# Peptides against a protein of PDB entry 2AUS, part 193

Target 1, 323 residues: chain A of PDB entry 2AUS
Amino acid sequence: ADIKREVIVKDDKAETNPKWGFPPDKRPIELHIQYGVINLDKPPGPTSHEVVAWIKRILNLEKAGHGGTLDPKVSGVLPVALERATRVVQALLPAGKEYVALMHLHGDVPEDKIRAVMKEFEGEIIQRPPLRSAVKRRLRTRKVYYIEILEIDGRDVLFRVGVEAGTYIRSLIHHIGLALGVGAHMAELRRTRSGPFKEDETLVTLHDLVDYYHFWKEDGIEEYIRKAIQPMEKAVEHLPKIWIKDSAVAAVAHGANLTVPGIVKLNAGIKKGDLVAIMTLKDELVALGKAMMSTQEMIERSKGIAVDVEKVFMPRDWYPKLW

## One batch from the design tools (peptide; made by RFdiffusion4, then SolubleMPNN)

Design b2_p23_8_s4 (from b2_p23_8, 13 letters changed)
Fold by OpenDDE base, seed 5:
Structure b2_p23_8_s4 (fold): chain B 323 residues (1-323), chain A 23 residues (1-23)
Amino acid sequence: as target 1 above (323 residues)
Amino acid sequence: SALIAAFRERSARLAAELAALLA
């Protein structure tokens, strides 16, 4: 998520009308909720679906969705996209994850050996999805970006791990245990990051949401519920972005593909086939789509389809039709 | 071990808060 992407400007003279749209920081509270994502601290016990159902009840919502399942026993960062933002979770599914895990070893192992073996699990690993996974049980590679041992206490090993989406930490721990020769199991797991969502001041509990909703509805205090909900644009911070002219916004909001002339600026390193976020010049999410060109092609070409628009988020009326 | 204890306690608190919310 923290990959700083260079911004290439194609049209340095492009201006935006301040009267059009609703920037993420200027949404009325009701609209903010309609385009919101909660960074939920999922408790251990319930399924991710049960937690989403509770959020819908607490906040009186028709729709919500989560940014990647946490098992019942797993706690921590669960992005929950609300109402009109519900489908933004598709941007979070492929995002990297971080966990803190407690591994329990089934035998005594010297600390130096634990450290050495765990370091060998950084990089590409071969995994088989568990039986309960909706994913076909084919052997697949997954990247472990880093392993940081936080504490070793006898047979208990607390570690931080950054992983590619769909890496199974339980399976990783099992293989570490095998490599150590004593076996191991996952005693506890917490997700500390899901793409742009992490353990920070935006992390809220279900209890917080109950209280904050009450303060808003009964006391007229919107501050707490406003802070508890992030704008949907947060959920796409890790994606490559393309910023478009005001004149192109309404067309894209109607489901038209983005053409090259509509581009004002874009991130470097977009490849054909990448998921990209189409943004206004006010950093409003218009749509998600598939890049049909590289960044270089989008710079060099004067015409053609730059992005195949897959999912519109922006209402059709936020920007005028200028065609 | 202080970090391991704190890690387990955090999960226990979240579970207790949920139990209180559902009561």
Scores: peptide ipSAE 0.591, ipTM 0.949, DockQ to the pose 0.900
Fold by OpenDDE base, seed 1:
Structure b2_p23_8_s4 (fold): chain B 323 residues (1-323), chain A 23 residues (1-23)
Amino acid sequence: as target 1 above (323 residues)
Amino acid sequence: SALIAAFRERSARLAAELAALLA
């Protein structure tokens, strides 16, 4: 569940100039694409990299990147960030994931035993990354947030699973099979969620993108391609946010760290070291950065570096330089 | 079972749509 974060207001009198910036809902189509993220329904077969390359060709883009690799055989939710938004994928890498998996058991097991054993895999598990992973092959803990059995048909078990980023469902299924005493393998896997991106009306296929781009370029109909692309701000919805004064926006857009006086409002529960989104009062993403203070410190202090700015997204000219 | 069948069918459809797009 998207934990609604409390918003603490520091400056209730702070106003924003409506002439500055480009709110997500007011971007011209070309600018919307430049700052866009596609919620792609990745087909099984191709690599995530091949799919990104196809999207670049279909939409005539110079740059794109994906919000976390799906294996070739895995389908479903693959966020693809476009052009100037490409780097927003870093916000999605640490985000929780949901999958629907089909597990095939290598022997007969009573349904009650299947249900009981699978429930024991909720919580912390120890995994070793597979050989093909760029991650060091050290044992590591991962969280399984929930397992929901959807259907059992003999040796086939369909289940939903919510997991910490970088949990290997194939390894989970292998260990479930061992615990059942018969062994198991992953027959099929679909990702149904990647942070704020889920199976909803925003989910589009490669075929949809071809058609929607054609409707725009050949027929002058931008509505479909506009709806198929989410604003980059969608990709940071799950992050804690800090909203800043108009007078601070240009400095942050130039790569300056956010100082405490620039903060108008912020989410509760920010810890030092957290990845945070720096937003305008119009909910435009300025930058991603590392919190150098807690929420409490940002409230109590009058000065100091609140956020170490790591990635700027906003152009330098959307807001005036006020320094 | 109905949910397992529908799950597999969805994956197969996406694969077929991709094959048609690449043809």
Scores: peptide ipSAE 0.592, ipTM 0.949, DockQ to the pose 0.895
Fold by OpenDDE base, seed 4:
Structure b2_p23_8_s4 (fold): chain B 323 residues (1-323), chain A 23 residues (1-23)
Amino acid sequence: as target 1 above (323 residues)
Amino acid sequence: SALIAAFRERSARLAAELAALLA
């Protein structure tokens, strides 16, 4: 959800040195790629891992990772984090997803009944993960945030669905079919959103990446490949953020935990145990970590560990050591 | 229906583009 999180300022006098770091919009192309995420339009057919392997070959990369598996037959939004950004996919795994699905009914059902029954599947649903999933086959609740019917043509129902991470659309369609009394199956599925990544101008194909890489390497035109790769900071837009002093950046980049005195501003509604993004005042991602305090505790306390740093992204040399 | 047809066509196009890229 595009929930704008309130920003609470603790230190309104905190300034940042413009000479330190590399803001997301000011990275040289090589550095931009090293800290990049591609919003890939995954074609149907290949596995998500095969597609990641192709991107690595196309872009001459050592490592990459995807922001949540799409089944071979599923197309659409697959965030692929590159090189130094590879581990930012951790932020995308728990993120909400949107799909467009084509459901085929196994019998004739009045449109009004289709609409009524599908509306009942908004909210909390009980699912069992399929056998092929890496997830333990335990019954679990998942949230269906919304169902939007796009078109009904006889037995074919096209719909948009927003869901909690790890909701199985195939299972949802099966249960809808049972509730309709005729049965149903998933004819086609496309992911249209994965957290902050959606179908927009940033969505690129494998073909686009081939062309854009050639334009850069052969013609010296970096513009296309630069636009095709999003900064890693895009992959954390949906997380609660904590912005830190310039004097704290190098310590966190060396793997030190964030202490309360280092905080300049933070999002409201952080709970103990939340995954949070530690940011510079230039909106550069320093690290991901686990909140050890709530937002309120981080405001009220003068000292203590605010964030247990789990994964550093920023190089150690972007900001000077000031301790 | 128009939206269903367009939806299926989009997937078919992406598959064809991939096939062309792999040839």
Scores: peptide ipSAE 0.593, ipTM 0.950, DockQ to the pose 0.895
Fold by OpenDDE base, seed 3:
Structure b2_p23_8_s4 (fold): chain B 323 residues (1-323), chain A 23 residues (1-23)
Amino acid sequence: as target 1 above (323 residues)
Amino acid sequence: SALIAAFRERSARLAAELAALLA
């Protein structure tokens, strides 16, 4: 579930100048693309890297990056961050994922037993990463948030699964098959969610992108390409946020760490070491950084480094230097 | 079954669309 985070106001008198910045809904089309993320429906067959290369060619882009690898045979939700937004994908790596999987059983099992055993795999599971992963092959715990069986047809089981980042569905299916006593394999897999990106009206194909780019460049119709690209701020919706004063924006945009006096409001439950999004009062993403204080410390303290700024996104000139 | 068939068909369609773009 998207954890609704409480917002704590530290400075209730802080105002923002409407002439400064470019709110996500007010960006010209070229600027919108420069700070965009595509919710791509990745086809089965190509690597995630090949698909990113095609998007760069289709949209005439210099740079792009994806929000977490899908295997060649895996389809569905692949967030692709564009140009200046490329590094926002780091916010999506730790985000929860959802999949729809087709599991094929290697023997006949009563439906009641399938349902009962699959329910036992909700919660904490022990996994070893596959050989093809860049991750060390040590045993690790992962959370399975939910399993929803969609359909059972003999030995074929279609199910939805919500998981912690870096949970291997192929390994989950293997363990379910072992627990059922007959064995199983993953016949097909689709990712249906990656953090804030899901199967919705924002999901677009490579074919859609070709057409929408053509409509813009040849026909002068911006509407389709504008809708096909989400603002980069979408990619940080699931993170704890800190909203800052207009006077602090330019300093952070120049790579300065966020100090406590710059904070206007913040989410509850920030811990030291958390990845946080630094936002303007117009909900523009300034930077990502590591929290150096808890929410409580950021409220109680009058000074100190609140966030170690790791990656700036906002241009340096959107807000004036007020130091 | 209907949902399993539709699930597989969706993947096949995406693969066919890609093949058409690469031709």
Scores: peptide ipSAE 0.593, ipTM 0.949, DockQ to the pose 0.873

## One batch from the design tools (peptide; made by RFdiffusion4, then SolubleMPNN)

Design b2_p24_1_s1 (from b2_p24_1, 9 letters changed)
Fold by OpenDDE base, seed 1:
Structure b2_p24_1_s1 (fold): chain B 323 residues (1-323), chain A 24 residues (1-24)
Amino acid sequence: as target 1 above (323 residues)
Amino acid sequence: KEEEEKRREERVRKELEELRRESA
């Protein structure tokens, strides 16, 4: 998420009409909720599905979905996309994740040896999915981006770990314990990051949501519930972006593929097959799609399909038909 | 940034300690 992507301008004369669309910062509260994502602090105990069901009850919603399952006993960052934004969770599934874990060792190990062995688990690791996973139990490679030891207290090791999506921390700890020669298990786990969502001022509890909804519905105070809900555009901050002309927005909102003439600016480093966010010049999410060209091909070509549009979010009426 | 990160780590640590006490 923190990778500043270069922005390449293709059309420096492209302007946007201020009367069209609804920028993320200017949505009425009801529309903000319809296109919202909650950075939920999931409590330990309930399933991620139970928590989503509770949010739907608290906020009187028809639809919601989560940005990646946490086990019942795992707390922390659970992005919950609301109503019309529900399908934006597909952008969060492939996103990197961070955890803080408590590992308990089954024997005494010198601190220097713990530090040395845990450092060897940074990089590519081989994992087998657990029996409870819907994923086929084939060996697979996963990337550990970093391991940071926070504290060592005898047999208890508190550490931060950044990982590729679908890395199993329980399996990582088991393998660390084997490498240490004494064995280990995961005592506790908290998720501290899911792509662009982290432990910050936007993190809210289920209790906060109850109180903030009450303040809005009974006292007429919308400020708290407005701050507790992030715009759906937050859920795509980690993706490469393509910004399009106002004249292309309505076509894409109707499910048309994005063609090269519609591009105003784009991020560097897009590859064919990448998931990309199609944005307006007012930073509104129009759609998610698969890149059919690289960034370089989108610059050099005058025509062709740039993005195969997979999921539209923008309503068809926010921008006029200009074709 | 470092102080805010340390405060986040301390919150996560306390929560993990509470969970450990409830799981024991």
Scores: peptide ipSAE 0.000, ipTM 0.346, DockQ to the pose 0.040
Fold by OpenDDE base, seed 2:
Structure b2_p24_1_s1 (fold): chain B 323 residues (1-323), chain A 24 residues (1-24)
Amino acid sequence: as target 1 above (323 residues)
Amino acid sequence: KEEEEKRREERVRKELEELRRESA
């Protein structure tokens, strides 16, 4: 998520009509909720599905979905996409995750050996999915992006770990314990990041949501609930983006594929097959789709399908049909 | 498992209903 992507401008004269659409910062509160994502601090105890069901009850919503399961005992960052934004969680499922974990060793190990062995687990690791996972129990590789040891207290090792989506920290700790020769288990786990969502001022509890919804409904104070809900565009910040002309927006909002003439600007480094976010010039999410061209092909070509549109978010009426 | 899940959902529903009453 922290990689600044270069922006290549293809059409420097492209303007946007300020009367069309609803920029993320200018949505009425009801519309903001309809296109919202909560950076929820999931409490330990409930399942991620239970928590989503409660958010739906708290906020009086028909639909919601989460950006990647946390186990009942695991707390921390759970992105919950609301209503019309529910499908944006598909952008978060493949996103990297960060955790803080407490590993308990089953024997005494010198600190230098702990540090050396844990550093060897940075990179590609082989994992077996846990029995409770709906994922077929096949061996798979997962990337560990980094391991940062925060504290070592005898047999207790507190560490931060950045991982590829679907890496099992419990399995990682088990393998670290085996490599140390003494065995280990996961004592505690908190998720501190899910793609663009992290522990910051946007992190809210279920209690916060109850209070903030009450302040809005009973007292007419929308400020708190507005701040507690992020725009759905937050959930795609980690994706490569393509910004399109106002004249192309309504077509894409109707499910038409994005063609090369519709592109105003785009991120560098898009490859064929990448998941991309199609944006307006006002940074509104129109759709998610699969890149059918590289960035270079989208610059050099005058025509062709740039993006196969898979998931439309924008309503069909926010921009006029200009075709 | 489904009965324990329903009992957990019901406990937290009650807790949220209590919080709504305390915030009112």
Scores: peptide ipSAE 0.015, ipTM 0.487, DockQ to the pose 0.046
Fold by OpenDDE base, seed 3:
Structure b2_p24_1_s1 (fold): chain B 323 residues (1-323), chain A 24 residues (1-24)
Amino acid sequence: as target 1 above (323 residues)
Amino acid sequence: KEEEEKRREERVRKELEELRRESA
């Protein structure tokens, strides 16, 4: 789902004032935290809510939210949005996920048959949500984007799987086991990706966060805590973007809908109803909203509401009112 | 390094256990 979106420029002469706003790379540490997202390596054992409460405690935060629940036993990538960024997690809910799973087979199956059957599960699958899911137990189709077998050791199958949001890996493994004729269960599960957040140098443990916070508060060393927190703009990298004029920023920051004249550049392939990120020319997130026009309509029209603004992130005072 | 990592693991484990007691 890393579709490189083409950028269409509507106004090639649009400039931005360097004195206005706070670009993601130039935020003071306190402001960086207020607009931060942690790429947390969630340990196995705690709930996602317990982990969020812990992060709030150690970082002395009033608000935080996670980018999609991991079960207590599941480890790995849990984006945790902080303070003023808390609502950005809604951009991550529809995002694709990747997991590494250990499947245990309940009987002996030839390796060639395992490989052949698992490949048949790439594409559209019918799932029933587990009993413990807050989601209504209706049958639904989900996409499996890819299955990569990493290792086969007798009855143990280690594999990487890319899936549509809300695909249940436990249910996938159960269906694979049925297709193999022997049955199977999920022995282990780790999430390796949640949209733009993956296992990379930005992944931090709860332990890292404790130490990095202490280094900042006790020793005055900001470097570690600054690196441990990503700007909220990372949480919208997978969304289609619309970049707006400096003169439009304050209006959108006050909750006004984005009109077509405010657009400087935009991604190709926006459809009516899509979730879009409204950005400044300095790549600051102003707001999330619903596209009211396609990319083509936003290019061809001279007026009208381009985006219904649902969630403002930028403070009202970062850019001047020019109306 | 391994002993410091183990001490880190124990600190976070204790804090998570405290949080579980406060959330119960």
Scores: peptide ipSAE 0.009, ipTM 0.441, DockQ to the pose 0.352
Fold by OpenDDE base, seed 4:
Structure b2_p24_1_s1 (fold): chain B 323 residues (1-323), chain A 24 residues (1-24)
Amino acid sequence: as target 1 above (323 residues)
Amino acid sequence: KEEEEKRREERVRKELEELRRESA
């Protein structure tokens, strides 16, 4: 999420019609909800699926999905994509995660040794998915981006950890405990980040959602529920983006692949096979797709399929057909 | 790609085994 991607402009004269589409900041409240993502503070106790079901009940929604499972006992950042935005979770599942964990050691270890050994777990680690995971139960590597020790109190080690998607903190703590020679277990875990979603002013509880929905429905006050729901475009902030001409939007919204002539600007560092967000010049999410070219190929080529469109989000009628 | 993944897994396994031996 924090990777500033350079923006390369291909067409500096491309303009957008302000009458077309619905920019994220200008959606009516009902439309904002239809294309929304909640940065939920998941309480400890319920499953992520139960929490999604409760949000659907609270907000009177037909569909919702979460941006990556938290175990029942784990609290914190759970992005919940709503209604027409439900499929945006595809962008969040592979996103990096941050946690604050409490590790309990099964023996006494000098603080200097704890710090030294935990630092060696920055980088690549070996993990096996748990039995309950739908993921193939093969050994695999995962990246630990950073470990920050917050506090050491005897056998209790509080730390922040940034990890690749599908890193199991319980297994990390088990391996740290083995490396320390005394063993360890995960006492507590909170997720503090899921891609672009973090602990900030956008984090809301289930209780907040009940109250804010009531204020809207009974009192006519939209402000609270509007602030409690992020636009779906938030859920793709961490992805490389391609911005397209107004004339290309309707075709992509109909499921046509993005061709090179439709590109106005794009992020640097796109590789073939990357998940990319196709955006309008008003920063509206049109679709997610697979890059069929690198950034360099998209610059140098005059024609060809740039993106294989996998998931359309934008309605077909927000932009006119200009073909 | 699979052979490179296996080689990475083997390096990480060896490193964890070394850390365990140094801690014993």
Scores: peptide ipSAE 0.000, ipTM 0.235, DockQ to the pose 0.010

